# Designs tried in a protein design run: peptides against a protein of PDB entry 3OGK. Part 221

Target 1, 307 residues: chain A of PDB entry 3OGK
Amino acid sequence: ATPDRLSRRFPNLRSLKLKGKPRAAMFNLIPENWGGYVTPWVTEISNNLRQLKSVHFRRMIVSDLDLDRLAKARADDLETLKLDKCSGFTTDGLLSIVTHCRKIKTLLMEESSFSEKDGKWLHELAQHNTSLEVLNFYMTEFAKISPKDLETIARNCRSLVSVKVGDFEILELVGFFKAAANLEEFCGGSLNEDIGMPEKYMNLVFPRKLCRLGLSYMGPNEMPILFPFAAQIRKLDLLYALLETEDHCTLIQKCPNLEVLETRNVIGDRGLEVLAQYCKQLKRLRIERGADEQGMEDEEGLVSQRG

## One batch from the design tools (peptide; made by RFdiffusion4, then SolubleMPNN)

Design b1_p28_4_s1 (from b1_p28_4, 12 letters changed)
Fold by OpenDDE base, seed 2:
Structure b1_p28_4_s1 (fold): chain B 307 residues (1-307), chain A 28 residues (1-28)
Amino acid sequence: as target 1 above (307 residues)
Amino acid sequence: SLELEIPKELTTAEKKRLEKLEEKRKKL
């Protein structure tokens, strides 16, 4: 499809999802610059798609100029922007989006590659947005953004229900969790074990409605922080947890309402048996490989044909 | 119905995060 053909046929289009680069580009099988530029689409959006409120670019090349044009063209009418696995922009482009689109409800940059100039975009979002429902920059590397701005967002955005972040120290997010009273989903962060403070995370208080969770680098020592609300967990992402087979069994037994589990092969046949026994509402199971190099030698840590 | 997903390939971002995971495992 071409931009002009789309606008002619659907001048009142509300939602647009574009998929550019092939999936293979994400795996370094082809050059990073291989794929589609959003520029012609942004031009068409600006000129002819004046009802568009939701934009999802997946695996596209997006420049700061593209983001600036989009931001100015849609302004407060833009409710959703998803830069899913995109590249080519900097934080200046993000700043333009949040500056001009002050009623944005969903902002996603998950797995996007960008140049970080500063943390102004998150600060601007914190200062002016009260509409945000979903914020997702999971699997990104931001070093210049402030957890305090995230807390401000949580305080000001009463409808904030899903937040996925990079490697923020979880203790820096205490204020965020306290403010995010309606948060249902959290993914990311960083749990960092300290030999001198084995219980440094035990006093962490999560939002009362939290039911979809994916903490990064959670080990067996940190896992008990979930136990008070494990019964309400419906989705659990353990792809980047430091849990062994037995730890999986322990946690799964405490999550009888689990609907979605994402984990690695370390769950093993034993973990799958426990899952089947205790999680009767399970709808989706994702098992990935790659962290099990040490676990591959342990038959219990390998999902066999039995599982 | 139960859906089972077993991804075969990792993205660059996933690889980088996995490397971080491994580094943390080594410190334990």
Scores: peptide ipSAE 0.333, ipTM 0.814, DockQ to the pose 0.753
Fold by OpenDDE base, seed 3:
Structure b1_p28_4_s1 (fold): chain B 307 residues (1-307), chain A 28 residues (1-28)
Amino acid sequence: as target 1 above (307 residues)
Amino acid sequence: SLELEIPKELTTAEKKRLEKLEEKRKKL
C-alpha cells in the first residue's frame, strides 16, 4: 500500500502500523538502509491523517526530521509512538516527540538503533508528561539518561503500568520502584553481583502490583528477591537471566500463576516437567537457544509450534 | 492451548545483550 492510497481509503484512521525491513536486516544479512523510510508516511499523516493517534513503525528508517514532523503534526493528539527496531534517528528526534506530544501514553523504542546526543528527551518527558502508561526502551543503549528522571516520571504518571529499560543498575531504580505504585510490568535493569555484598539486593522493594517481570542478569543469588511475590507473577522473562536448570525449577515452582514464560534451552526437559506440574495457567512458552548455540546453521528449520 | 515460540533469528541487539550476559557470567 502507498501512503496516499491509505489516506484516501481511510481518512479517519486512528492507528497505523507499518512494517518495513525484514528481520534479516536486523541480523545484518542485508544493508541497514534497505527497506522502508517513514518519510512518505509521515508526510501523509501530517497532511491527511488528522485523527491518527497511534503510530507503530517496525523495522523502518526514521530520521529526526520525520519525528519532528510527526510530533508537530499530531502534537497532543499523539497517544502512542512505537519505534520498534527502527534506525536512523538521534535523541533529538525523541526530544521533539516528547516536547510536542505532551499527552503521549505509550513511547517505545525497543531494539531501535540511534545516536545518543544527550538525556534531554527523558528529562523533558519527566518535566511535562503526566499521561504516560508505557515506556519501553528495552534492548537499547542509553548512557546519558538519568534514573532520577525515570523516578520523576513514575511519580507524575499515575497510570504508568509498564516500564522496560536498558542496563540501569537496579539499586539506582529504588526511587523509581517506590514511586511507580501502579507498575505491573518491568523489564531490564542490571543486577550486578558484588562478592563483598552478597545481600546487595535483598532489601529491594518492588511495586505491589508487579506481575510481569524480566530482570537482566539475575543469578541464583538474586533470584530470592522475587520469592515474596512469585505467586503473583504472570509473565516471566528469563532470556537474560543467569539461571541454570535447577534455578529455573526452583523459581517456576514458586510461580503457580505463570501465564507466559520466555527462557532459553537451559530450562531443559526437567524444567519443562516442573513447568507443566506447577504452572497450570501457562499460555505461552518461548524457548530460545543459548548464546553458545547461536548460529545460522542451527536456527534454520526452527518453526514456532502452536498447540 | 499452549503456544510455543522458537525464534529463528537473533537481532543485533539480542546478540549484544547475550554478549553482556556472558561477560557477567564469567565474573560470577
Scores: peptide ipSAE 0.337, ipTM 0.814, DockQ to the pose 0.636
Fold by OpenDDE base, seed 1:
Structure b1_p28_4_s1 (fold): chain B 307 residues (1-307), chain A 28 residues (1-28)
Amino acid sequence: as target 1 above (307 residues)
Amino acid sequence: SLELEIPKELTTAEKKRLEKLEEKRKKL
């Protein structure tokens, strides 16, 4: 489909999702610049799609200019922007979005690659937005954003229900968790074990409604922080946890209302048996390979390309 | 019905995150 054909056929389009690149492009098998620029689409959105409130770009090249144009064109009518595995922009583009789209409800940039200039975009969002429901910059590496701005967002956005972040030290998010009274989902952060302080995280207070969780780098020593509310956990992301098979079994037994589990093959047959026994409400199971096994596949893939 | 998802390929971001995971694992 071409942008012009889209607007002619659907002048009242409210939601647009564009997938610009195949998954293989994420492995450098296809050039990053292959057919994935959003520019012509943003032009069409700006000119002809005046009712568009939701935009989802997946695996697209997005420039700051594209984001600026989109922001100004849709302004407070833009409710959802998802930059899913996108590249080509900087934090200036994000700043434009949050400056002009002050009623945005969903802002996602999960797994996007960008140049970080400053943390102004998150600060601007914190200062002016009261509408946010979903904020997701999971698997990104922002180093210049402030956890205090995240706390401000939580305080000001009473409908904030889902937040996914990068490698913030979890202790820096204590204020955020306290403010995020309606938060149901949290993913990311960084648990950093301290041999000298084994109970470093034991006093963490999570939002009362939290039921979807994925703490990064959670080991068996930190896992007990979940036990007080494990019975209310519905979704658990263990893809980046440091749990062994036995740890999985221990945690799963405490989560009888688990609906979604994402984990690695370290769960093993034993963990799957425990899962089947204790988690009768399970709807989705995602099992990925361990890091060591994936490394071997990459080597095999490299060998197969040479052959 | 149970939906089972087995991802086949890792993104660059996923690889980088796994590297960090391994680094942390080695420190435990």
Scores: peptide ipSAE 0.342, ipTM 0.822, DockQ to the pose 0.616
Fold by OpenDDE base, seed 5:
Structure b1_p28_4_s1 (fold): chain B 307 residues (1-307), chain A 28 residues (1-28)
Amino acid sequence: as target 1 above (307 residues)
Amino acid sequence: SLELEIPKELTTAEKKRLEKLEEKRKKL
């Protein structure tokens, strides 16, 4: 479909999702500037789709100019922006979005590739937004953003329910967790073991409603921080945990309400048996290969349904 | 019904994350 044809047919469109074809650049095979550009779509949105409130770009090239145009065209009418596995923009583009779209509820840039200039976009979001419900920059490498801005967002956005971040030191997020009273989902962070301080994370307090969780680099020494609320965990992401088979078994036994588990083959047959025994509400299981077993396979991910 | 997802391809982001994971593992 062409942008022009879409706008003529659906001038009152509220939600648009554009899916680019998988780009080899995302797998380090070709330059990142290869793929479908959102520019013609953003032009059409700006000119003709005046009621559009939700935009989802997946696997597309998005420039700062595209983001700026979109931001100015939709302003406070934009409720959702998802830059899902996109590339071609910088934090200046993000700054434009949060500057002009003051009532944005969902901002996602998960697995997007971008150039980081500064942390101003998150600061601006923290200073002016009170509507945010979902913030997701999981699997990104922001180094210039402040955990304090994340705390401010949590304090100001009462409807904030899902936050996924990069490798923030978890202890720097203590204030965030305290402020995020309605948070249900958290992914990311960084647990950093200190041999000299084995109890480094034992006093970490999580939001009371937290039930979907994926802490990065969690080892067996840190795992007990989940035990006080393990019974309320519905989704657990262990893809980037440092847990062995027995650790998986220990944790799974404490999560009887687990609905979604994402882990690696280290769970083993034993872990799967324990999962079947203790997690009767399980709906989805994702098992990935370990880092040592990951060869470059050219085949798309297989999703199988077991009835 | 149980949905099982087995991804075969790693994104650049996933690869970088796994590298960091391995670095962390070596320190344990």
Scores: peptide ipSAE 0.332, ipTM 0.813, DockQ to the pose 0.640; fails the geometry check

Design b1_p28_4_s2 (from b1_p28_4, 17 letters changed)
Fold by OpenDDE base, seed 3:
Structure b1_p28_4_s2 (fold): chain B 307 residues (1-307), chain A 28 residues (1-28)
Amino acid sequence: as target 1 above (307 residues)
Amino acid sequence: ELEVEFPKEKTTAEKEQLKKLEEKRKKL
């Protein structure tokens, strides 16, 4: 489909999702006016799609100029922006979005690659937004954003239900968790074990409604922090947990209401057996190959074709 | 109905996150 054909056929379009080609290597082969670049689409949005509230770009090339044009064209009418696995922009583009789109409810840049200039975009969002429901920069590399701004967002955005972040130290998010009273989903962060402080995370208080969770680098020593609310967990992302097969079994047994599990082959056939036994509400299972498979001497740690 | 997914290809971000995971594991 071409942008011009879309606007002519659907002038009152409220939601647009564009999917680029799966491989980043192919983006360099795509002409600027076709396929992988959002520019022609943003031009069409700006000129002809005046009712557009939701934009989702997946695996697209997005420039700061594209974001600036989109931001100014849609302003407070833009409720959702998803930059899913996109590239080509900087934090200046994000700043433009949050500056002009004061009523944005969903902001996603999961797995996007960008140049980080500063943390101003998150600060601006914290200072002016009260509408945010979903914030997702999972699997991104932000080093210049402040956990305090995330806390401010949680305090000001009463409808905030889902937050996914990069490698924030979890203890720096204590204030965020206390403020995020309606949070249902959290993914990311960084658990950093300290041999000198084995109970470093034991006093961590999670939001009462939390039921979808994925803590990065959670090991068996940190896993018990989930036990008080494990029965209410509906989704677990264990893709980047430091849990062995037995740890998976222990946790799964405590999550009888689990609907979605994402994990690595380390769950093993044994973990799958335990999952089948205890998680009768399971709807989706995602098992990925881990880099740790090369070091697993024991067949028990691998999901076989038999299980 | 149970839906089981086995992704075949990892993204660059997924590969990087796995590297970080391995680095963390080595420190334990």
Scores: peptide ipSAE 0.417, ipTM 0.854, DockQ to the pose 0.596
Fold by OpenDDE base, seed 2:
Structure b1_p28_4_s2 (fold): chain B 307 residues (1-307), chain A 28 residues (1-28)
Amino acid sequence: as target 1 above (307 residues)
Amino acid sequence: ELEVEFPKEKTTAEKEQLKKLEEKRKKL
């Protein structure tokens, strides 16, 4: 569909999702021209789609100018912006969005590639937004944003239910977790084991409603932090956990209400057996191949066709 | 109904995250 045809057919469109062409496994190079440009769509949104409140760009090229135009055109009417696996923008574009769209409820940049100039966008969001429900910059590289701004967001946004972040040290998020009283989902962060401090994370207090969780680099030493609320966990993302087969078995046994599990082949047939035994509410299972499989000749670490 | 997914392709971000995971594993 062309932008002009869409606006003519659906002048009252409230939600738009644009998907760039799926590319074959982009190896180590995100080609600059891998997605379609959003520019013609943003132009059409700005001119003709005045009721648009939700925008989802997936695998698109998005410039700061595009974001600025979108921000100014929709302003407080924009409730959802998802830059899903997008590229071409900087944090200046994000700043424009959060500056002009102060009632945004969902902001997603998951797996987007961008140039980071500063952390002002998150600070601006923290200072002015009280509507945020979903914040997701999972698997992104932000080095200049402050965990304090995330805490401020949690304090000010009472409807904040889902937060996914990059590699923030989890201990820096203690204030965030304390403030995020209604948080149901958290993904990302970074657990960094310290040989000198085996109990480094044992005093972490999670939000009481937390039931969807994915902690990056969680090992068996950190896993016990989940045990107090394991019975309420409905979704686990273990894709980037440092858990072996036995650790999976241990954790799964404690999660009888698990509905969604995402993990790697390290779960093995044994883990799947335990999953079947203890997780009777399981609805979705995602098993990814990890790089760790290249070294595991042991049958126990692989999901066989028999399982 | 149980839905089982085996994704075939990894994104660049997923590969980078796995690389970080491996680096952390080697330090343990």
Scores: peptide ipSAE 0.417, ipTM 0.851, DockQ to the pose 0.662
Fold by OpenDDE base, seed 4:
Parts: structure tokens; sequence; C-alpha cells
Structure b1_p28_4_s2 (fold): chain B 307 residues (1-307), chain A 28 residues (1-28)
């Protein structure tokens, strides 16, 4: 569909999701003239979609100018912006969004590729937003943002329930976790084992309502930090954990209410047996091939097992 | 009802994250 056809048919559209090139085709050069640019859509949003409050771009090319136009056009009416696996923008575009859309509830840029100029966008968000519910920049590379701004967001946004971040040292997020009293989901961070400090993370305190979790680089030495609340875990992301098969078995046994597990082939048949035995509420299982696991052919398809 | 997902292709970000994982594993 063209943007103009959409606006004519649905002038009161509140939510728009645009999908770019599918993942399988991302290895091919994106043709310059494919509908991968958001510009014509942003133009149409600005002119004709005045009720639009939710925008989701997936695998699209998004410029700073596009973000600036969107931000100014929707302002405080914009509740959701998802830049899912997008490219072409810088942190200036993000700054424009958070400056003009002060009532944004969901801001996502997961797996997006961008040029980082500074950390001002997160600082601006921290200083002015009190509405944020979901913040997600998982699998992104930020070097200039401050964990202190994340803590400020947690203090000011009482409805903050889901936060996914890049490779922040987890100890830098202690203040954030203390402030984020209503947080239910956390993903990302970086656990960095120190041979000289084996108890480095043992005193880490998580939000009381935390039930969806994915800590990057969590090894068997750090895994015990989850045990006090393992029974309340409903979703566990182990895709980037440093857990072997036996570690998976140990953790899974402690998570009887697990509904979603994401992991690598390292879980093995033994881990799957333990999962079936202890996790009777399991609804979704994602198993990825690891870089070290050269042997298993990825079978094509969502296998819904009706159990 | 159990939904099992086996994604075929990794994104650039996923590949980079796996590289970081491997680097950390080698230091352990």
Amino acid sequence: as target 1 above (307 residues)
Amino acid sequence: ELEVEFPKEKTTAEKEQLKKLEEKRKKL
C-alpha cells in the first residue's frame, strides 16, 4: 500500500506498523528504490494521520530528518515509537523525539544501527519524561549515555515496567534497580566476572516485581543471584548467557512458573527433559544455534507442538 | 500449547553479541 492510499482509507489511524525487507533478505544489498525508506510515510503521517499515536518501523531506513518531522508533527500525541532493526539515523534524531514527544510511553530502538554523537537524548528523556512504560535499546552500541540518566528515568517514570539495555556494567545499574520499583522486565547489561572478586554480584538487588529477565554474559558463578526470585520468573532469556547444559538444568529446576525460555543448543536434550519435567506452564521455547555449536542444522519453521 | 522457534539467520547485532560472548568465555 502507498502512504496516500492508507491515509485516505484510514484518516483516523492510531497505530501504524511498517515492515521492511524480511530477515532472510537482509544479507542482500537493500535496493535503493525499495519501500524501505520511511520518508514518504512520515510525510503522510505529518500531513494526514493526525490521530496516529503509535508508530512501529521494522527494518526501515530512518533519517534524522524523518524523526524530527515525526516528532514535531505528533509531539505529545505520540505514545509509542519503535525503531526495530532500523538504520540511517543518529542520536540527534533520538534527541528530537524525546524533546518534542514528552509523553512517550514506549521508546524502542532494539537492534537498530545508528551513529552515536552524544548521550543527550537519554539525558533529555530523564529530565522531562514521566510517562515512560517501556524503554528498549537492547542489542545497540551506546558508549556516551549515562546509567545515572537511566536511574533518573526509573525515579520519575512510576509506570516503567520494561527496560532493555545494551552492555552496561550491571553494577552501574544498582541505582536504577533500586529506583525501578515497578519494573517487571529487564534485559541486557553486562556481567563481567572478576577472578579477584568472586562475590562481585552477590549483593545485587533486583526489583521485587521482576519476572522477565535476560542478563548478558551471566555465568554459573552469577546465576545464584536469580535464586531468591527464580520461582517468580516467567520469561528467561539465556541466549547470551555463559551457561552450560548442567547450569541450564540447575536454573530451570528453580523456575517452575517459566512460560518463555530463549536459549541456545547448549541446553541439550537433558535440559529439554528437565524443562518438560519442571516447567509445566511453558508456552514458548526458542532455541538458537550458538557460534560454538557448529553441528546442529537449524530446522525451518515454528513448530507449534500442541501438548 | 508449546511454540518452539528455530530462527535460521542471525542479524549483524546477534552475530556481534555472540562474538562478545565468545570473547568473554575465553577469558573465563
Scores: peptide ipSAE 0.419, ipTM 0.853, DockQ to the pose 0.610; fails the geometry check
Fold by OpenDDE base, seed 5:
Structure b1_p28_4_s2 (fold): chain B 307 residues (1-307), chain A 28 residues (1-28)
Amino acid sequence: as target 1 above (307 residues)
Amino acid sequence: ELEVEFPKEKTTAEKEQLKKLEEKRKKL
């Protein structure tokens, strides 16, 4: 479909999702440039889709100019922007979005590739937005953003319910967690074990409503921080946890209300047995392969077709 | 109804995250 055909047929379109590159491109099977540019779509949005409030670009090429045009065209009418596995922009484009779209509720850039100029976009968001409900830059590389701005966002955005971040040190997010009183979902961060401080994370206080969680690099020593609220956990993302089969068994036994589990083959048949025994509310199970190169030497860490 | 997913292929970002995970595991 072409942008012009879409606007003529659906002048009152409120939500648009565009998919560019085939999934194979994300696995380096085809050139990255095979994805479509959003430019002609942004032009059409600006001119003819005046009721559009939600935009989702998946695997598209998005420039700073595209983001700037979109931001200015939709302004406070833009409620949702998802840059899902996109590329071609910098943090200047993000700055334009948050500067002009001050009532944005959902901002996602999960797995997007971009050039980081500075942390101003997050600062601007912190200073001016009070509407944010979902912030997701999971699986991204931000080095210049401040955890303090994230805390400010939590303080100012009372409807903030889901936050997914990159490799922030979890201890730097203590203020954020304290401020994010209505937070239900958190993913990302970085747990960094310190042999000299085995209790480094034991005093971490999570938001009271937290029920969907994925802490990156969580090992068995950090896992106990979840135990006080494990009974209220409905979703666990263990894809990037440092948990072995027995650790999975220990945690799963404490999560009787678990509905969604995402993990790796390391859960093993034993972990699946424990899951079936203790998690009667389970609705979705995702099991990923570990790194292809590391043959999991331990037979116990493999999920069989029967398990 | 239980839905079970076994994704076959990983994105570049997923591969990079796994690499970071492995690097951390080696330090432990």
Scores: peptide ipSAE 0.405, ipTM 0.850, DockQ to the pose 0.796

